# Ledger of designs, part 73: peptides against a protein of PDB entry 4HTP

Target 1, 231 residues: chain A of PDB entry 4HTP
Amino acid sequence: SQTVASHVPFADLCSTLERIQKSKGRAEKIRHFREFLDSWRKFHDALHKNHKDVTDSFYPAMRLILPQLERERMAYGIKETMLAKLYIELLNLPRDGKDALKLLNYRTPTGTHGDAGDFAMIAYFVLKPRCLQKGSLTIQQVNDLLDSIASNNSAKRKDLIKKSLLQLITQSSALEQKWLIRMIIKDLKLGVSQQTIFSVFHNDAAELHNVTTDLEKVCRQLHDPSVGLSD

## One batch from the design tools (peptide; made by RFdiffusion4, then SolubleMPNN)

Design b2_p15_5_s3 (from b2_p15_5, 9 letters changed)
Fold by OpenDDE base, seed 3:
Structure b2_p15_5_s3 (fold): chain B 231 residues (1-231), chain A 15 residues (1-15)
Amino acid sequence: as target 1 above (231 residues)
Amino acid sequence: NEKIQQWYAFLESLK
């Protein structure tokens, strides 16, 4: 079936997240999230104008914005060290070179950026001069690849995990990979709380999530901001 | 990607 997520570039989500992260104060952060969400909802209405009772919702984006609350997809089995090794291999970085060492020792303060402990930021600077300027993946495609990774992790198929990761990496910009890494590691560092994200999405979202712990259900049932939980 | 172009075209229409 046709979905909004199949139309929205992953790059647009990442740009939104970047704006949120860089924004000072809660109000500005909320504004950027709201703008993306409103565009999504308006596009949904246009896309599904002639179809009622569709199951399409904001869920494909929400599960990437709040990856800690993911319950449908199993564990990826991916950590920073695995990604570091993969990047070293993929980018053909000298093992004893500066960039390889930065990736492997990401917890150690290096340089002037203050990126110690943030693998995604360290990776970003390594990737920036080496990657595509703009990625080609949609949000749906990203989720499909992440589903593949989780499924293959469960099946202990390391070769297929690597294949999906390579597809993600080779079709993503440095900025997109920064956020993708944070989604996989489940720490976006947006500077805005989960409660705030829910409150912007829908007034009843936090309550429904507290009861169901189901992000998809929250996104589907509360798709319309004007329709309450009790309606 | 045609679908992506539809998204961008839609965003332009909102201006």
Scores: peptide ipSAE 0.750, ipTM 0.971, DockQ to the pose 0.940
Fold by OpenDDE base, seed 4:
Structure b2_p15_5_s3 (fold): chain B 231 residues (1-231), chain A 15 residues (1-15)
Amino acid sequence: as target 1 above (231 residues)
Amino acid sequence: NEKIQQWYAFLESLK
């Protein structure tokens, strides 16, 4: 089926998240999120102009923005140590080299950036001179790969997990990988609360989520910001 | 990717 997520580059979501993170004030953070959301909704209306009964919604993006609320896919079984080892292998980094040690000892970095304990930022600086300038993945493709990882983790298929991770990594920029890592680890560090994200999305979103705990249902039922739960 | 291009074209139309 035709979806907005199949058209939106993962890079655009990551750029939005980067802008949100870099913004100092709540209002500016909200503005960046709202701009992305509005573009998504407008494109949805254009894409589905002749199709009123669609299940397509903001859910593919929302589940990446609020990964801690994910209930559809199971655990990835991926932590920082696994990613560090994977990057060392993939990038053919010397095991005793500076970059390999940075990835493995990400909690105690000696660098000037002050990114202690933030694996995604450590990875970003290692990846920046080595990876693509712009990725090629859509939001749908990213979610498909993440679904694959979760499914294969449940099935204990480590080789297939690695395959999907490699596909994500090799088709993503350093910036996209930074955010992808944060999505997998479920800590985006946006500086904006879940409640704020819901409030910007729809006035009734927080309430509906509190009752249903179903992020897809929230996105689908409250797709139109002008139509409330009581309507 | 034609789908991505459709997205970009749409964004440009909104400016």
Scores: peptide ipSAE 0.751, ipTM 0.971, DockQ to the pose 0.942
Fold by OpenDDE base, seed 1:
Structure b2_p15_5_s3 (fold): chain B 231 residues (1-231), chain A 15 residues (1-15)
Amino acid sequence: as target 1 above (231 residues)
Amino acid sequence: NEKIQQWYAFLESLK
């Protein structure tokens, strides 16, 4: 179907998240999120100019920004250790080599970056000199692949899980993979709270989510920031 | 990707 998410590069979301993470102040973090959201909403209006009653919303992006609130997609069944092993295999890293050991023992302090315990950051530095500089996936495609992973995990099809993961990895930059990992593990480390994200999205978003626990409903019903719950 | 190009073109139009 015709959706905003089918047009927006996953890279753009990741670059926004990166800017948010690197920003020190709350105001600056909010600004970066707001800019992305505003662009999304404006594009939505342009894309659906001649169509009424569309169900398209910010949900495809929001569920990646707030992955801990995901309720539609089942569990991925993916942990850091699995990803480490996958990267070692995919990148043909020597098992006893520096980079393989960094991935496998990501909780142990190694190197000069001080990224112990943050698997995504460790993976990023391993991937940066070895992978594409720019990915090709849209937000919709990323969600489709994640849906596939969850579905196949439920069906206990490990081979198909690996297939979808490989597609994600091979079509993503190191930066995109850093954020993808964090989305899968459900810890973005943005430095802003869930409440802040909701407040920027819509004044009534936190309230509606608290009642419904339905992120899609929140994004759909509160798509227009000027239209409240009582309207 | 044509859809991605449409997105970028749109962003440019907002400047």
Scores: peptide ipSAE 0.747, ipTM 0.970, DockQ to the pose 0.940
Fold by OpenDDE base, seed 5:
Structure b2_p15_5_s3 (fold): chain B 231 residues (1-231), chain A 15 residues (1-15)
Amino acid sequence: as target 1 above (231 residues)
Amino acid sequence: NEKIQQWYAFLESLK
């Protein structure tokens, strides 16, 4: 069926996240998130103007923004070391070279950037001169690939996990990959709390999530900011 | 991607 997520570029979400991360104040961070959310909701209304009772919601984006709350897909089984090795292979980096060592020893980087312990940032700088400038994936496609990874991890199909990862990274910019890594590792480092994200989304979102622990239900039931839990 | 273009066109219309 038709979904907003099938129209929204993953790049746009990543750009929003980047703006949030770079913003210094809470208010500015909130503004960037709200702008993206409002655009999403407006597009939803336009896309579904002739369709009633759709189940489409902000869930495809929310589960990427709050990946630690993911309950639908199983664990990816992916760690920084695995990603490092994958990038070294894919980019054909010399194993004893500076960039390979940066990825493998991300906790104590040899570079000039103060990104120690942040694998995604280390990867970003390695990828920036080597990747395409703009990705081509939609949010829906990213989620489909992540679903594949989780499913194949459960099935212990490492080859298929690698295949899906390759599809993700070959169709993503360095910036998009930075955020994708953080989504997989489940640490976005946005500088805003989960409570803040929920509060911006809907006044009743935190309460509903506390009871149900179902992020999709939260996004679907509280899709309209003007309709509360008691309505 | 036509769907992506629809999204961008929509955003432009909101300005």
Scores: peptide ipSAE 0.752, ipTM 0.971, DockQ to the pose 0.943

Design b2_p15_5_s4 (from b2_p15_5, 10 letters changed)
Fold by OpenDDE base, seed 3:
Structure b2_p15_5_s4 (fold): chain B 231 residues (1-231), chain A 15 residues (1-15)
Amino acid sequence: as target 1 above (231 residues)
Amino acid sequence: NPKVAAWQAFKESLL
């Protein structure tokens, strides 16, 4: 069946997240999120104009924005050290070189950027001069690859995990990889709370999530901001 | 990608 997520570039989500992160005030952060969400909802209505009772919702994006609340996928089994080693291999970085050491020692403060402890930011600067400028993945494709990683982690298929990671990396810009890393590590550092994200999505979203602990259910049942839980 | 093109065209129509 048709999904909004199969139409939306992962780059569009990442650019929205980047704008949110760079915004100083809560109101500006909310504006950027709302604009993306509104576009998604309007496109949903257009895409499904002749099809009622679809299960499609904002869930594919929401689970990437609030990765700590993911319950459908099992654990990825991926840490910063694994990603560091993968990047060193993939980019053919000298092990004793500056960039390899930055990735491996990401917790050590470096001079000009306050990026100590933020692996995704360190990776971004290493990747920026080395990656394609434009990625090619949709949100659905990103989720499919993440599903593959989680499934293969459960099955202890390290070779297939690496394969899916390589697909993600080779088809993503440096900026997209920054956010992808944060999604995998489950810390987006947006500067906006979970409560705020839910409140912008729907007035009843926080309540429904508190009861069900099910992001997909929240996104499906509260897809229409004008229809409440009691309706 | 025609799906991506459709999304892009739609966004432009909202401006």
Scores: peptide ipSAE 0.712, ipTM 0.957, DockQ to the pose 0.888
Fold by OpenDDE base, seed 2:
Structure b2_p15_5_s4 (fold): chain B 231 residues (1-231), chain A 15 residues (1-15)
Amino acid sequence: as target 1 above (231 residues)
Amino acid sequence: NPKVAAWQAFKESLL
């Protein structure tokens, strides 16, 4: 079916997240999120102009922005160590080389960037000179691949998990992979709270989520910021 | 990707 997520590059979400992370003040962080959200909502209205009662919503993006609230897909079964090994293989890094060791020993300070413990940042710098400058995935495609990973993890199909991960990696820039890793590990480090994200999305979002614990329901029912929960 | 192109064109129209 026709969805906004099938039109929006994953790169656009990642660039927004990057802006949010780099912003110092709460107001500036909120502005970047609001701009992305508003564009999404306006595009939604244009895309579905002649269609009523659509189920499309901000959910495909929201579940990537608040991955710790994901309840639809099962666990990925992916940790930093697995990703490190995958990157070493994919990039053909010497096992005893500097970059391989940086990935494997990401918890130990080895560089000048002060990124110890942040695997996504370490991966970013390794990937930056080695990968695509621009990715090709949409938000829908990213979610489809993540769904595949979760499903195959449940089915204990490690080969298919690797296949989907490779698709994600090979079709993403270093920046996109940085954020993808953080989404999988469920720690975006945006510097804004869950409450702030909900408050910007809709005045009643936090309340509805507290009751339902259903992120899709929140996004669908409160898609229009002018329509309240009690309406 | 024509869908991505549509999104990009739309964003530009909002500026």
Scores: peptide ipSAE 0.719, ipTM 0.958, DockQ to the pose 0.935
Fold by OpenDDE base, seed 4:
Structure b2_p15_5_s4 (fold): chain B 231 residues (1-231), chain A 15 residues (1-15)
Amino acid sequence: as target 1 above (231 residues)
Amino acid sequence: NPKVAAWQAFKESLL
């Protein structure tokens, strides 16, 4: 079936998240999120113009924006240390070199950027001069690969986990990887609360989520901002 | 990717 997520570049989501993160005020952060969401909803209407009953929703994006609320996908089993080792291998970094040590010792302040403890930011600066300038993945493809990782983790297939991670990495820009890492680790550091994200999405979203704990259900039932829970 | 192209074209039409 056709989905909005299969049309939207992962880069577009990442650029939105980047703008949100860099915004200083709540209002500005909300604006950036709202613009992305509105574009998504409008495209949904256009894409499904001739199909009244579809299950497609904002869920593919929402589950990446609020990864800590993920309940469909099982644990990835991926930590910063694993990613560090993977990057060292993939980028052929000297193990005792500056960049390798930065990745491995990401909790220790080593630079002037104040990125200590934020593995994704440290990785970004290592990746920036070494990776593609533009990624090629859609949101759907990212979710498919993340599904694969979770499934392979459940099956204890480390080799296949690595394979899926490599697909994500090799098809992503440094900026996209920064956000992908944060999605996997489940800490986006957007500076905007979960409640705010829900409130912008739909007035009843927080309430429905509190009852159901089902992010997909929230996105599907409250796809139309003008249709409430009581309707 | 024709799907991505459709999305891009759509966004441009909203401006």
Scores: peptide ipSAE 0.687, ipTM 0.953, DockQ to the pose 0.936
Fold by OpenDDE base, seed 1:
Structure b2_p15_5_s4 (fold): chain B 231 residues (1-231), chain A 15 residues (1-15)
Amino acid sequence: as target 1 above (231 residues)
Amino acid sequence: NPKVAAWQAFKESLL
């Protein structure tokens, strides 16, 4: 079946997240999220104009925006240290070199950037001069690869995990990888609360999530912002 | 990617 997520570049989500992160104040952050969401909903309506009873929803994006609420896929088994080692290998960085050490010792300030403890930001600056300027992945493809990672982690197939990670990395810009890392580590640092994200999505979203703890159900049942739980 | 192109075209139409 057709999905909005299969049409939306991962880059578009990342650009939105970047705008949110850079924005000062709740209102501006909300605006950027709302713009992305509205575009998604409008495209959904156009895409599914002649189709009833579709299960497609904002869920593919929402689960990346609120990765800590993920319940469908199991743990990735990926930490910053693993990613650091992977990048060192992939980028052929000297192990004792400055950039390799930055990645491995990301918790310690090493440079002019105040990015200590933020692995994704450190990775971004290492990646920026070394990777593609434009990524090619859709949100659907990103989720598929993340699903693969989780399933292979469960199956203890480390080689296949690496394969999927490499695919994600090699098909993503530095900016996209920054956000991808944060999604995997489950800390986006948007400066917007979960409650705010839900409130923008739908007035009843927080309530429904509190009851069901099912992000997909929330996205599907409350797809239309004008239709409430009681309707 | 034709799907991506469709999305891009759609967004442009909303401007």
Scores: peptide ipSAE 0.694, ipTM 0.954, DockQ to the pose 0.937

Design b2_p15_6_s1 (from b2_p15_6, 7 letters changed)
Fold by OpenDDE base, seed 5:
Structure b2_p15_6_s1 (fold): chain B 231 residues (1-231), chain A 15 residues (1-15)
Amino acid sequence: as target 1 above (231 residues)
Amino acid sequence: MSHLEKLVEEIEKKE
């Protein structure tokens, strides 16, 4: 079935997240998220104009924005060290070179930039001069690949995990990979709380999530911001 | 216009 997520570039989500992260004030962060959400809802209404009772919702994006609340997808089994090794291999970085050592020793403070311990930021700077300027993946495709990784991790198929990771990496910009890494590690560092995200999405979202712990249910049942739980 | 807004316009033009 046709979904909004199958049409929305992953780059659009990443650019929104980047704007949120760079914004200093809560109000500005909220504005950027609201603009993305409103655009998504408008697209949904246009896409499904002639189809009532669709199951499509904001869930494909929400589960990437709030990856800590993911309950459908199993563990990826991916750590920063695994990603570091993969990047060194893929980019053919000298093992004793500066960039390889930065990736492997991401926890060690390297200078005054304050990026110590943030693997995604370190990876971004290594990738920026080496990767595509624009990615080609949709939000749906990213979720499909992440589902594949989780499934293959459960099945202990390391080769297939690597294949899916390579697909993600080779079809993504450095900025998209920065955010993808943060989604996999489940720490976006947006500077806004879960409660704030829910409150912007729908007034009843936090309550429904507290009861159900089901992010998909929250997104489906509260798709329309004007329709409450009691309606 | 955001990329999403452009996509919405494209869908609406096809109707």
Scores: peptide ipSAE 0.047, ipTM 0.737, DockQ to the pose 0.899
Fold by OpenDDE base, seed 1:
Structure b2_p15_6_s1 (fold): chain B 231 residues (1-231), chain A 15 residues (1-15)
Amino acid sequence: as target 1 above (231 residues)
Amino acid sequence: MSHLEKLVEEIEKKE
């Protein structure tokens, strides 16, 4: 069956996340998230208008927004150092060059932008002049590739992990890769709490998650903001 | 208009 996630470009999520991150106030951050969520729900209603029983929900997006709550897929086995080496190889960066050293020594403040310790931001600036302006991946495709990475990590298939990573990288803009890195590392740095995200999603979301620890169940059962847990 | 809103309109026009 078709899902909302199969239609939504990953770029749209990344743009929303970027707006949230750049926003200074909590209210503005919430507004950007709410706008994305409302659009998602509207699309869901339109897509599934003639289908009464669907399992589709906001889960594909929510698991990328709250990657620390991921319980379905296993560990990626990916760290910043691995990504640094991969980018150096993929972009054919001189190993002793400035950009390669920035990626490898991302914790050391060598840059002009004050992004020390934030690998994703360092990667973004290295990637920006070298990558596609617009990516081609949907949220579903991103999740499929991430599932592949996790599965192959469990199976110790390093070559297949690299293959899936290359697919993600080559089909993503610099901005999308910035956020993808943060999703993999499980630190989005949005400046909003998990509680805030849940509260905007549904009034009962935090409670249901606390009981079930199942993000998919939360997204599915509380898909309609007007229908509570007691209904 | 958001990208999603455009997609909604496209679906609704096909119905």
Scores: peptide ipSAE 0.043, ipTM 0.733, DockQ to the pose 0.928
Fold by OpenDDE base, seed 4:
Structure b2_p15_6_s1 (fold): chain B 231 residues (1-231), chain A 15 residues (1-15)
Amino acid sequence: as target 1 above (231 residues)
Amino acid sequence: MSHLEKLVEEIEKKE
């Protein structure tokens, strides 16, 4: 079935997240998120103009924006150390080289950038001169690959986990990988609270999530910002 | 073939 997520480049979400992170004020952060959400809803309306009962919603994006609320897929089993080793291998980095050591020792500030403990930022700078400028993945494809990773982790299929990670990495820009890492680690560092994200999405979203703990249900039931829970 | 493409192919051959 046609979904909005199958048409939206992952790069567009990452660019939005980057804008939110760089924004200093809450109002500006909210504006960037709202613009993305409004665009998504407009596209949804156009895509599903002739189909009233669709299950499609903002959920594919929301679960990436609020990855700590993910309940559908199991744990990835991926930590920073695993990613560091993977990048060293994939990029053919000298093991004793500066970049390899930066990735492995990401908690120790070795550089001028106050990025100590932010693995995603360290990875970004290593990847920037080495990766393609534009990725090719849609939001749906990213979620499919993440689902595969979680499934393979549950099945203890390490080689298949690596395969899915490679597919993500090889089809993503450095910026996209920065955000993908943060999604996997479940820490986006946007500087905006979960409550704020919900409030922008729908006035009743926080309440419904508190009751159901089901992010997909929240996105489906409250897809229309003008229709409340009591309606 | 890029180094990355080669790695992907190697993993696919093992499946």
Scores: peptide ipSAE 0.009, ipTM 0.445, DockQ to the pose 0.019
Fold by OpenDDE base, seed 2:
Structure b2_p15_6_s1 (fold): chain B 231 residues (1-231), chain A 15 residues (1-15)
Amino acid sequence: as target 1 above (231 residues)
Amino acid sequence: MSHLEKLVEEIEKKE
């Protein structure tokens, strides 16, 4: 069956996240998230106009926005050091070069950007002059690749993990990779709380999540903001 | 107009 996530570019989510991060006030952060969510719901209604009983929901996006709440997908087994080494290899960076050292020593960057300890930002600046301007992945495809990584990690298939990572990297812009890294590491640094995200999504979302600890159920049952838990 | 809004318009035009 067709899903909203199969039509939404990953770039659109990343652009939204970037706007949220850059916004100074809570209200502006909320506005950007709400705009994305409303567009998603509108697209859902159009896509599924003739299908009343669909399981499709905001879950594919929500699990990327709140990756710390992921319970379906197992651990990736990916750390910053692994990504650093992969980027050095993929970009053919000199091992003793400035950019390679920045990636490897991301915890103590000497740079002017103040991005100490933020591997994703360090990676972004290394990638920006070297990567595609626009990615080609949908949210569904990103989730499929992340599922593959988690599955192969559990199976101890390191080569297949690398393959999926390469697919993600080669089909993503520098900005998309910045956010992808943060999703994998499970720290988006949006400046908004989980509670705020849930409150914007649905009035009953926080409560339902507290009871079920199931992000997919939250997204499915509370897909319509006008329909409450008691309805 | 967001990319999603454009996609919605495209779907609505096909129906």
Scores: peptide ipSAE 0.049, ipTM 0.742, DockQ to the pose 0.920

